# Peptides against a protein of PDB entry 4ASU, part 79

Target 1, 270 residues: chain A of PDB entry 4ASU
Amino acid sequence: ATLKDITRRLKSIKNIQKITKSMKMVAAAKYARAERELKPARVYGVGSLALYEKADIKTPEDKKKHLIIGVSSDRGLCGAIHSSVAKQMKSEAANLAAAGKEVKIIGVGDKIRSILHRTHSDQFLVTFKEVGRRPPTFGDASVIALELLNSGYEFDEGSIIFNRFRSVISYKTEEKPIFSLDTISSAESMSIYDDIDADVLRNYQEYSLANIIYYSLKESTTSEQSARMTAMDNASKNASEMIDKLTLTFNRTRQAVITKELIEIISGAA
Target 2, 83 residues: chain B of PDB entry 4ASU
Amino acid sequence: FTFASPTQVFFNSANVRQVDVPTQTGAFGILAAHVPTLQVLRPGLVVVHAEDGTTSKYFVSSGSVTVNADSSVQLLAEEAVTL

## One batch from the design tools (peptide; aimed at target 1 F128)

Design b2_p27_6_s3 (made by RFdiffusion4, then SolubleMPNN; from b2_p27_6, 12 letters changed)
Fold by OpenDDE base, seed 1:
Structure b2_p27_6_s3 (fold): chain B 270 residues (1-270), chain C 83 residues (1-83), chain A 27 residues (1-27)
Amino acid sequence: as target 1 above (270 residues)
Amino acid sequence: as target 2 above (83 residues)
Amino acid sequence: DAEMDKWLEEQKKLLEEEKEIEERPLP
């Protein structure tokens, strides 16, 4: 490699390092905010799931329509955030298909679609884009819930798959159940809730869906920002190591060129 | 008793004497050992009566309230403010 | 050197994709 080639590479790597360092700082700021906002969102979301956990709502085996909602974002450079969700979605879809269930998929964030489109395109109902540029709001979750309910797909049971935040260095992909209005209404365990008006139950279910989606978005966002911060730090360190190696190569090459020139002068070959 | 909005927690697994909630079918009081029920909130006043006799008032927009068989209560409002 | 070049190209591509998303108008 010529001195010019090495210099060009050094410049390129240094530029990448500057960008990744900047992105790390941005991710750190977003993470700090997301973590603060996750605290109440977790209480709210867990509260929303309490009914389904306590009532032990079961879907009859003869019911075949299953919905999978994968939650991530549009944004890259966050390690295994998207691939973890997609992997679990694939596994769940395969298991359900093997059990004779009809599976449909909703992607929250464009990255889910990008990973699964080739293999699962026919199962996708909708993909929600424009996720991850701003913190998710309850309004955003409500829009997603409403679009799902208006999609015309009458699922019996579903699963929402997302990354639950554990710490700045750890997340876990988890699954929470979602149930259709019909499934809830027909569940034997719901008999203890006497005299529930049908309209009340419908409205309740709409809130429940929005609540769960909101919760999943908040968990996902916090996990993603933390993972991005780590990924950008790693990229910056890798760049630093490459810069050091190339700098040494540059110095050695420079000395070799000088030596060659001196020899040519001394030998009279120039 | 849990009372939260998406952005704020007012009560987290707390013990309370009574909670008065505004529902679409009317306002009712949730006491200890209340029968299991599901309701949707209407805009209105939530009143929490603590065991020590203190009373807290909140205005809520929409949401849900769940009374479970184990006497746990989840009050989840889209928006809520302390009064 | 080939490994470094591959890494650089990959990082540039990923960063460009992210830049494109950031530059889109917010809905």
Scores: peptide ipSAE 0.479, ipTM 0.926, DockQ to the pose 0.836
OpenDDE base, seeds 2, 3, 4, 5: peptide ipSAE 0.421, 0.438, 0.459, 0.443; ipTM 0.929, 0.930, 0.933, 0.932; seed 4 fails the geometry check

Design b2_p27_6_s4 (made by RFdiffusion4, then SolubleMPNN; from b2_p27_6, 9 letters changed)
Fold by OpenDDE base, seed 2:
Structure b2_p27_6_s4 (fold): chain B 270 residues (1-270), chain C 83 residues (1-83), chain A 27 residues (1-27)
Amino acid sequence: as target 1 above (270 residues)
Amino acid sequence: as target 2 above (83 residues)
Amino acid sequence: DEEEDKWLEEQKKLLEEEEEIEARPLR
């Protein structure tokens, strides 16, 4: 490579490093906020799931309709955040299909669609875009829940798949159940809750869905920002190593050029 | 007893004596060993009676309340403020 | 050199995709 070529490469890598460092800082700021907002959201979301855990709601085997909601975002540069969710979605979809279930898929965030479009386009109902630029609000979750409920796509049970935040260096892809109104109302374990008005139960389920979606979004966002910080840090380190290597190459090449020029001067061949 | 909004936690697995909640079907008091029920909140006052006799008041918007067989209660409001 | 070029191209592509996403107006 000529000195010019090396210089060009160095400039390019340095620019990338500047961008990745900047993105790391932005992700750090967003992570700090997300982590703070996750604390109450987790209590809220876990509280919403308590009924399903305590009531041990079971869907009859003859029920065939299953909904998978994958929660991610539109944004890249966050390591395995999207692929982890998509992998679990694929696994779940395959298992359900093998069991003779009808599987429908919803993506929260465009990246889910991007990954699954080729293989699962027929099962894909809707993708909610514009996720990940701003911190998710309960209003956002409510809109998603409402749109889902009004979509006309019926399900008996479902799964929401998202990345749960563990620490700045760790997340885990998890699955939480969602149930249709009919499934809940017909569940034997719900008999202890018998004096519930049908309208009340319907409204309750709407809140429950919104709550779970909100919770999943908050977990996902925190996990994503943390993963992005790590990814950008790694990219910056890799860039640094490349810069060092190319700088050494540049210096060696420069010395070779100088030596050649000196030889030409001494030899009178110039 | 858990009482939270999406943005704030007021009680997290706390032991309380009684919680009065505003529901669409009417206001009712949740005591220890209350029968399991599900309700939807209406805008109104929540009153929490602590075991020490302290009473706390909150205004809530919409949301849900769950009373489970194990006497656990989840009060989940869309919005809530201390009064 | 080939590995470096591949890495550079990959990073540029990823960054371009991210910039396009960030440039979209917040609705």
Scores: peptide ipSAE 0.056, ipTM 0.886, DockQ to the pose 0.824; fails the geometry check
OpenDDE base, seeds 1, 3, 4, 5: peptide ipSAE 0.032, 0.029, 0.026, 0.025; ipTM 0.875, 0.877, 0.877, 0.878; seeds 1, 3, 4, 5 fail the geometry check

Design b2_p27_7 (made by RFdiffusion4)
Pose (drawn by RFdiffusion4):
Structure b2_p27_7 (pose): chain A 181 residues (1-270 with 5 gaps), chain B 83 residues (1-83), chain P 27 residues (1-27)
Amino acid sequence: ATLKDITRRLKSIKNIQKITKSMKMVAAAKYARAERELKPARVYGVGLIIGVSSDRGLCGAIHSSVAIIGVGDKIRSILTFKEVGRRPPTFGDASVIALELSIIFNRFRSVISYKTEYSLANIIYYSLKESTTSEQSARMTAMDNASKNASEMIDKLTLTFNRTRQAVITKELIEIISGAA
Amino acid sequence: as target 2 above (83 residues)
Amino acid sequence: ALTATQQQVKESLERAAERYEATVTVD
């Protein structure tokens, strides 16, 4: 309730809001990179339960929608392939998955809407390239919603700060008048 | 005729005369009227004879060539670079 | 045991993983 506590909390939530907004544009830039590389990947990959996701969270209902194998560390987190989503998925990564060894992944439609031999590695590559495009655009909205929630939280606390600031001024003033009187 | 690597796409549904292709057994030149077959590639060159008579030369490390029941061919390699 | 065709596929996948610098790890 003290001004010091409110000033500390404002800076704390502002730090979160700046970071979540900073990841909205990052997901927007990485999504643009993912869609530019999805066009040649879609024309390349045309011709057992495999779950395709990533280690990197903060992407909304992507890991929860997909429901030994399992690519993406967050899919084994419910009940394996690790270190994906930090960097764009290469064909070599899809090859290692085929080397160690009917498929579930998130297909890219737009920014809002989604759906859940040598040829076998091409399907894994097709899923990896589709998944990261889906993972990044979903994260663009997830951090946009988080940036909205943190801003609403700052507005509520600013009103508290103005009430407390007024209450401190009047209290100090009363202590002066009474001390005089 | 479709020719693509994971990186870039060279031809998108040609519309081409013939394509020389490296295969595990020697080499195969796929004409417009060729039998439906499924083949796997080896380290070798790919020569694309354009419809206007011109030539295109690329290199292929590995992959697959697919010619369907119709006059359609899809050639895909892990890496294709010039030169 | 792997057949001759499966060995050829394995070799090609190993070459592709080395050429493209695979970053994935397996537990």

Design b2_p27_7_s1 (made by RFdiffusion4, then SolubleMPNN; from b2_p27_7, 13 letters changed)
Fold by OpenDDE base, seed 5:
Structure b2_p27_7_s1 (fold): chain B 270 residues (1-270), chain C 83 residues (1-83), chain A 27 residues (1-27)
Amino acid sequence: as target 1 above (270 residues)
Amino acid sequence: as target 2 above (83 residues)
Amino acid sequence: SLSAEEQAVVAELKRIAEKYNARVTVD
């Protein structure tokens, strides 16, 4: 490589390093906020899931329609955040298909569609965008819930897949159940909840859906920001190492050029 | 007893004597060993009666309340404020 | 079509979305 090439590359990498450092700081700030906001959101969301865990809702085998909701975002540069969700979505879709179920997919965040569009385009109902730039709100969850309700797809059971935050260095892709009103109302385990008004149950389910979506968004966001912070830190370190290596190469090359020129002068070759 | 909004937790797996909730079908009190039920909240007053006799009041907007067979309760409001 | 009760739920969800200045868009 010429000195000019090395210099250009050095400049480029230094600029990238500045960007990654800046992004790290931004991600750190967003992570701190997300973690604070996740605490109540988790209690809220886990509370919404309590019924399904305690009642052990079962979907009859003759019911074939399944909905998969993948929760991610629009933003990249966050390690395996998106691919982890997509991987589990693929696995779940394949398992359900093998079991003779019909599978439809909703993507929360553009990255899900970006990853799965080629292989699962026919299964997508809708993709939600503008996710990840700002912290998700309950309003955002409500919009998603509303669109799901209006999708016209009469699923029997569903799965919401998202990254649960564990720590600044760890997340886990998890799946939580979503049930249709019909499935809940007809479940044998719900018999102990007798005499519940059908309209009440419907409304309850709507709130539950919004609550669970909100929870998943908060978990996902916290996981994502943490992962991005780590990714940007790693990128910055890698850039630093590359800068050091290139600097050494530059110095060596420069010395070689000087030496060559001196030899040519002394020998009269030039 | 768990009582939370999306942004704030008021009670987390706490033991309480009674919780009065405003529902679409009418307000009712949740006591120990209350029958399992699902209800939707209407805007109104939530009153939490602690075992020591103290009472806390909250205003809630829409939401849901679940009473499980194990007597656990989840009160989840869209918005809630302490009074 | 949605029942009257379902419509009310939808309206409430819309209200909430507006109140919280929802930014999510549909593709």
Scores: peptide ipSAE 0.039, ipTM 0.818, DockQ to the pose 0.821
OpenDDE base, seeds 1, 2, 3, 4: peptide ipSAE 0.036, 0.035, 0.039, 0.060; ipTM 0.825, 0.808, 0.824, 0.830; seeds 1, 4 fail the geometry check

Design b2_p27_7_s2 (made by RFdiffusion4, then SolubleMPNN; from b2_p27_7, 12 letters changed)
Fold by OpenDDE base, seed 4:
Structure b2_p27_7_s2 (fold): chain B 270 residues (1-270), chain C 83 residues (1-83), chain A 27 residues (1-27)
Amino acid sequence: as target 1 above (270 residues)
Amino acid sequence: as target 2 above (83 residues)
Amino acid sequence: ALSAEEQEFKARLEKVAEKYNARVTVD
């Protein structure tokens, strides 16, 4: 490689490093915000899930329609955020299929569709896009919930799969259940909830779904931003190491060139 | 007793004496050991009576309220503001 | 009907509601 080639590579990598550093800072800012906003969202979401946990809602075995909602985003460069969700979606879909259940998939964020399109295209109902550029809002969750409920797919139960935030360095892909109105209304454990109007229960379920989706989005976002921050940091470090290596190569090459020139001068062979 | 909106937590696993909630069927008071129920909130005032005797008022737009068998209560409002 | 006080608080809620604007799109 010529000095010119090395210099060009150095310049390129330095530019990449600048970009990754900038992206790291942006991710850090978004992470900080996401983490703050996750606190109330978690209380809200966990509160919504409390019924399912306390009532121990079970879906009858004869019910076969299952909905998988994968939650991620449109944005890349965040490590294994998308692949982890997709992997668990695949696993869940396979397990459900093996159990004789019908599985449909909703992707929140374009990356889910991108990963699963080839293998699971026939199972996709809908993909939601424009996820990840801005923090998710309850309105976003409501839209997703509404579209899901209006999709015409009458699921009996479902799974929402998302990355739960644990710490700045850790997330865990988890699954939470979602239940149809019919499943909730028919659950034996719900018998203790007396005199629930059908319309009330329907509305309640709609809120519950929106709430859980909102929660999942907030968990996912926080996890994603943290992961992106880490990924960009790693990229920056890798770039730095490459710069160091190339710099050494440059120096060696330069010395060789100089030495050659000096020899030519000294020998008169120039 | 948990009372939260998507963006704000007002009560988190707190012990309260009574919570008055506006529902589509009417306002009702949630006391300790209230029978399990699920309700949907209508726009209106929520009144929380704390054990220390303090009363807090909130305006909510919509949402849900759950009273569980274990006496836990989740009041989840889409939007809520302190009075 | 909402009282005057409730109307005021409703207005306040409406301001807060801006935070809940939906931006996601359906593919």
Scores: peptide ipSAE 0.113, ipTM 0.866, DockQ to the pose 0.299
OpenDDE base, seeds 1, 2, 3, 5: peptide ipSAE 0.037, 0.027, 0.013, 0.058; ipTM 0.771, 0.815, 0.800, 0.865; seeds 2, 3 fail the geometry check

Design b2_p27_7_s3 (made by RFdiffusion4, then SolubleMPNN; from b2_p27_7, 11 letters changed)
Fold by OpenDDE base, seed 4:
Structure b2_p27_7_s3 (fold): chain B 270 residues (1-270), chain C 83 residues (1-83), chain A 27 residues (1-27)
Amino acid sequence: as target 1 above (270 residues)
Amino acid sequence: as target 2 above (83 residues)
Amino acid sequence: SLSAEEQAVVERLKRIAERYNARVTVD
C-alpha cells in the first residue's frame, strides 16, 4: 500500500469515527429520555398485564389461531436488538406450529419484516413501518391496536415479543401474552369476575391491547437506544484501533520511503 | 393499588383504604377485599382515600380499572390530572 | 360542584377520551 492509499483509508476511518461518535451522542440523549419515560410506562404496562398474570388465562386446545407480534423498529445499528426479537419469533412460531397452531405474524418496525420475510412471508399479516424515528406515543400504540383488531384476523391468543430493558448494558427478549375477547371471556379463571358486561369487557380488552403495545414499544425503544449507544461506542473504539494500526503502518511506510530516497541520494542512483 | 397513566404514576402498589372511580356503569367505591371486577373508566372524578386519612382527588379520562381476587387494584387512565 | 378550572379540566379529559375511543374502538 502506498502512503496515499493509507492516508485515504485513515481519512475515511476518521470520518467514520466522527459519525459513530455523533451517533453515540444522539443515541445517548434518546436513551436518557427513553429511560425516563419508561419508568411510568412500565408501571402502566405491568399494571395492564396484571390481570393475565393473576388470572392465569388458559387457551383451550381447540383454539388454534395464534398471533405473534414482534416489536422492534425501522432503525439499524443497534446490535442484536432486531435479531433477538426475530429469533424468538421464529422459535415461537416453530413451537406453535409443532403444536398444531395456526400462526400469523405482525411486525412492529420494518426490521422484523426484513429479517423474516424470506422464511415467514406467508405468515405476515402486516408490518407497521415508521417506527423509531420518534419516541413512541400512546397514540401510536392505539393505532397499532386498532389496526390489529381491524385486520380481519381473529386470533384466539397471541404473543407480543419485545426487548425488555434491564440496564444500560443489558436487555432481555421477552414474551407477553395477548388474548382475544372470546378467550378471555371463556376462561374458567375469569369466573371470579362476575357480572362483567360484554361491552365493558370488549372495551377493556381494547384498552389492554393498546396498553400492552405501548409498554412493549417503550421497553423496546429504551433497549434499542441503549444498544445503539453501545454499538456506536464500540464502533468508535474499533475505528480508533484501526486508526492506530494504520498510523503505524503509515509511519513505517514513510520511513521506508525516506530511507529509499536517502539511499538513492547517497548512492547517486536517483 | 396502582394508579397510573402512560406518562405518570400516582400510586404504585400502595395500600389505600378506598378508591372511588367513575365507570361507564356508574361510580363505585373500591374497598379492601372488594369482589373482583373489570370496569372501563369514563371521564370523571377519582378519589383516593389513603390509610393515613388523606384524600386525593384526580380527574381521569378513559381507561380501565381492575380489581383482582388478591385485592390488588390497577387503575389505568389514558390521562389523569391531580386536583 | 366543580370550579370553573375543574370544569375545564373535565372537558379536556372528555375530549381526550373521545379521541382515544375513536382510535381503539372497533364498533
Scores: peptide ipSAE 0.170, ipTM 0.876, DockQ to the pose 0.063
OpenDDE base, seeds 1, 2, 3, 5: peptide ipSAE 0.000, 0.054, 0.018, 0.025; ipTM 0.785, 0.843, 0.804, 0.815; seeds 1, 3 fail the geometry check

Design b2_p27_7_s4 (made by RFdiffusion4, then SolubleMPNN; from b2_p27_7, 13 letters changed)
Fold by OpenDDE base, seed 5:
Structure b2_p27_7_s4 (fold): chain B 270 residues (1-270), chain C 83 residues (1-83), chain A 27 residues (1-27)
Amino acid sequence: as target 1 above (270 residues)
Amino acid sequence: as target 2 above (83 residues)
Amino acid sequence: SLSAEEQAFKERLEAIAKKYNAQVTVD
């Protein structure tokens, strides 16, 4: 490579490094906020799931409609955040299909659609966008929940798949159940709640769904920002190493050119 | 007893004597060993009676309350503030 | 361009978003 080529490459990598460093700082700030806001959100969301865990709601085998909600975002450059969710969605869809169930998919965040559209386009109901630029609010979750409930797809049970935050260096893709109003109301394990008014149960279910979605969004956001911070840090380090290597190459190449010129001068003078 | 909003936790798996909640059907007092029930909140006052005799008051907007067979209670409000 | 179904979803979402002052959208 010529000195010119090496210089061009150096400039390019240095520019990339500046971008990745900037993105790292932004991700770090967003992560700090997300982690802080996740604490109450987790208590809130886990509290909402308590009923379903305790009641052990079962869907009859003859009920075959299943909804998969994948939760991620619109933004890339965050490692395996999106692919992890998509992988589990694929696995769940395949397992359900093998069991003879009908599967429909909702994507929260544009990246889910981007990954799964080619192979699962016929199963997609809707994709929600404008996810990831700002912290998710309960209002956002409510919009998603209400849209789902009003979508016209009468699922029996569902799965919400998202990345649960563990630490700055770890997340786990998890699945939580969602149930239709009909499934909840007809579940034998809910017999101890039989005297509940139908309207109350409907409203309760609306809140439950919104709560779970909100929780999943908060877990996902925290995981994503952490992963992005790590990814950008790694990218910055890789760029730094490459800059060092290219700088050495540049110096060696320059020295070789100088040496050649000196030899030519000496040989010409002799 | 767990009492939280999306943005704030007031009680997390705490033991309390009584919780008064505003439901759409009226005020409801939750005592120990209350029968399992599901309710939705209306805007109003939540009063938490601690075992030590202290009373805390909160205003809540909407949400849900769950009383389970194991006596666990989840009060989840969309918005809540301490009074 | 959006299909008729997609347009219906968008309209419903916009109505809900307005009600709850949210900013999520559909593709």
Scores: peptide ipSAE 0.055, ipTM 0.819, DockQ to the pose 0.285
OpenDDE base, seeds 1, 2, 3, 4: peptide ipSAE 0.015, 0.011, 0.028, 0.008; ipTM 0.796, 0.791, 0.816, 0.797; seed 1 fails the geometry check

Design b2_p27_8 (made by RFdiffusion4)
Pose (drawn by RFdiffusion4):
Structure b2_p27_8 (pose): chain A 181 residues (1-270 with 5 gaps), chain B 83 residues (1-83), chain P 27 residues (1-27)
Amino acid sequence: ATLKDITRRLKSIKNIQKITKSMKMVAAAKYARAERELKPARVYGVGLIIGVSSDRGLCGAIHSSVAIIGVGDKIRSILTFKEVGRRPPTFGDASVIALELSIIFNRFRSVISYKTEYSLANIIYYSLKESTTSEQSARMTAMDNASKNASEMIDKLTLTFNRTRQAVITKELIEIISGAA
Amino acid sequence: as target 2 above (83 residues)
Amino acid sequence: VTLSSSSDNVEEFTEQITERYQELMAL
């Protein structure tokens, strides 16, 4: 309730809002990289339960939608392949998955809407390239919604700060008048 | 005729005369009228004879060539670079 | 299993696919 507590809380939630807004544009830039590389990947990959995701969270209902194997550390987290989503998926990554050894992944549509031999590694590559395009655009909205929630939280606390600031001024003033009187 | 690597796409549904292709057993020159077959590649060159008579030379490390029941061929390699 | 994009793993995968194809054509 003290001004010091409110000033500290404002800076705390402002830091979160700045970071979440900073990841909205990052997911927008990485999604633009992912869709530019999806066009040649879709023309390349055309011709047992496999779950395709990533280690990196903060992407909304992507890991929860997909329901030994399992690519993406967050899919084993419910009940394996690790270190994906930090860097764009290469064909070599799809090859290692095939080397260690009917498939579930998120197909890219747009920014809002989604759906859940040598040829076998091409399907894994097709899923990896589709999944990271899906993971990034969903993260673009997840951090956009988080930036909205943190801004609404700052507005409510600013109104509290103005009430408390007025209440401190009047209290100090009363202590002066009374001390005089 | 479709020729693509994971990185870049060279030909998108040609419309081409013939394509020389490296295969595990020697080499195969795929004409417009070729039998339906499924083949696997080896380290070798790919020569693309354009419809206007010109030539295109690339290199292939490995992959697969697929010619369907119709006059359609899809050639895909892990890496294709020039030169 | 950690994933990598090394060329050695791609070469090993290509060799294993070539060997298995040769064994299949030997039948």

Design b2_p27_8_s1 (made by RFdiffusion4, then SolubleMPNN; from b2_p27_8, 20 letters changed)
Fold by OpenDDE base, seed 4:
Structure b2_p27_8_s1 (fold): chain B 270 residues (1-270), chain C 83 residues (1-83), chain A 27 residues (1-27)
Amino acid sequence: as target 1 above (270 residues)
Amino acid sequence: as target 2 above (83 residues)
Amino acid sequence: ISLSSSQEDRDRFVAALAEAAAAAAAA
């Protein structure tokens, strides 16, 4: 490689490093906010899921329609955040199909669609975009919930798949159940709950869905920002190492060029 | 007893004497060993009676309340503020 | 589908809160 080539590459990598460092800082700020906002969101979301855990709601085997909601974002450069969700979605879809279930998919965030469109395009109901630029709100969750309920797909049971935040260095892709109104109303385990008005139950389920979606969005966002921060840090370190290596190469090459020129001058071959 | 909004937690697995909630079917008091039920909140006042005799008031928007068989209660409001 | 904020719901809540606060002050 010529000195010019090395210099060009050095300049390019230095610019990349600046970008990755900047992105790291942005991700760090977003992470800090997301983590703060996740604390109440987790209490809220886990509270909403408590019914399903305590009631042990089961979907009858004869019920065949299953909905998978994958939660991620539109934004890349966050490690395995999107691929982890997509992988679990694929696995779940395959397992459900093998069990004779009909599977439809909702993607929250464009990255889910980007990963799954080729293999699962026919299973997609809808994809929500513009996810990840701003922190998710309960309003966003409500929009998703409303769209799901209005989609015309009468699922019996569903799975919401998202990355649960554990720590700055760890997340886990998890699945939480979503149940249709019919499934909840027909569940034997719900018999212990006193005479619930059908309208009340419907409204309750709408809130439950929105709550769970909101929770998943908050978990996903926190996980994503943390992962992005880590990814950008790693990229910055890798860039630094490459800069060091190229700098050494540059210096050696420069010395060789100088030496060659000197020899040419001394030998009169110039 | 858990009482939270998406953005704020007021009670997390706390022991309380009584919680008065505004529901669409009517306001009711949740006491110890209340029968399991599901309700939807209407905008109104939530009153939490602590075991020490203190009373806290909150204004809530829409939401849900769950009373489970194990006496756990989840009060989840879209919006809530302390009064 | 693009996500949008539910600002209207928050505005309604704020209005209701104002009314409730006024009622509590009158009580």
Scores: peptide ipSAE 0.042, ipTM 0.847, DockQ to the pose 0.310
OpenDDE base, seeds 1, 2, 3, 5: peptide ipSAE 0.025, 0.019, 0.026, 0.027; ipTM 0.809, 0.816, 0.818, 0.880; seeds 3, 5 fail the geometry check

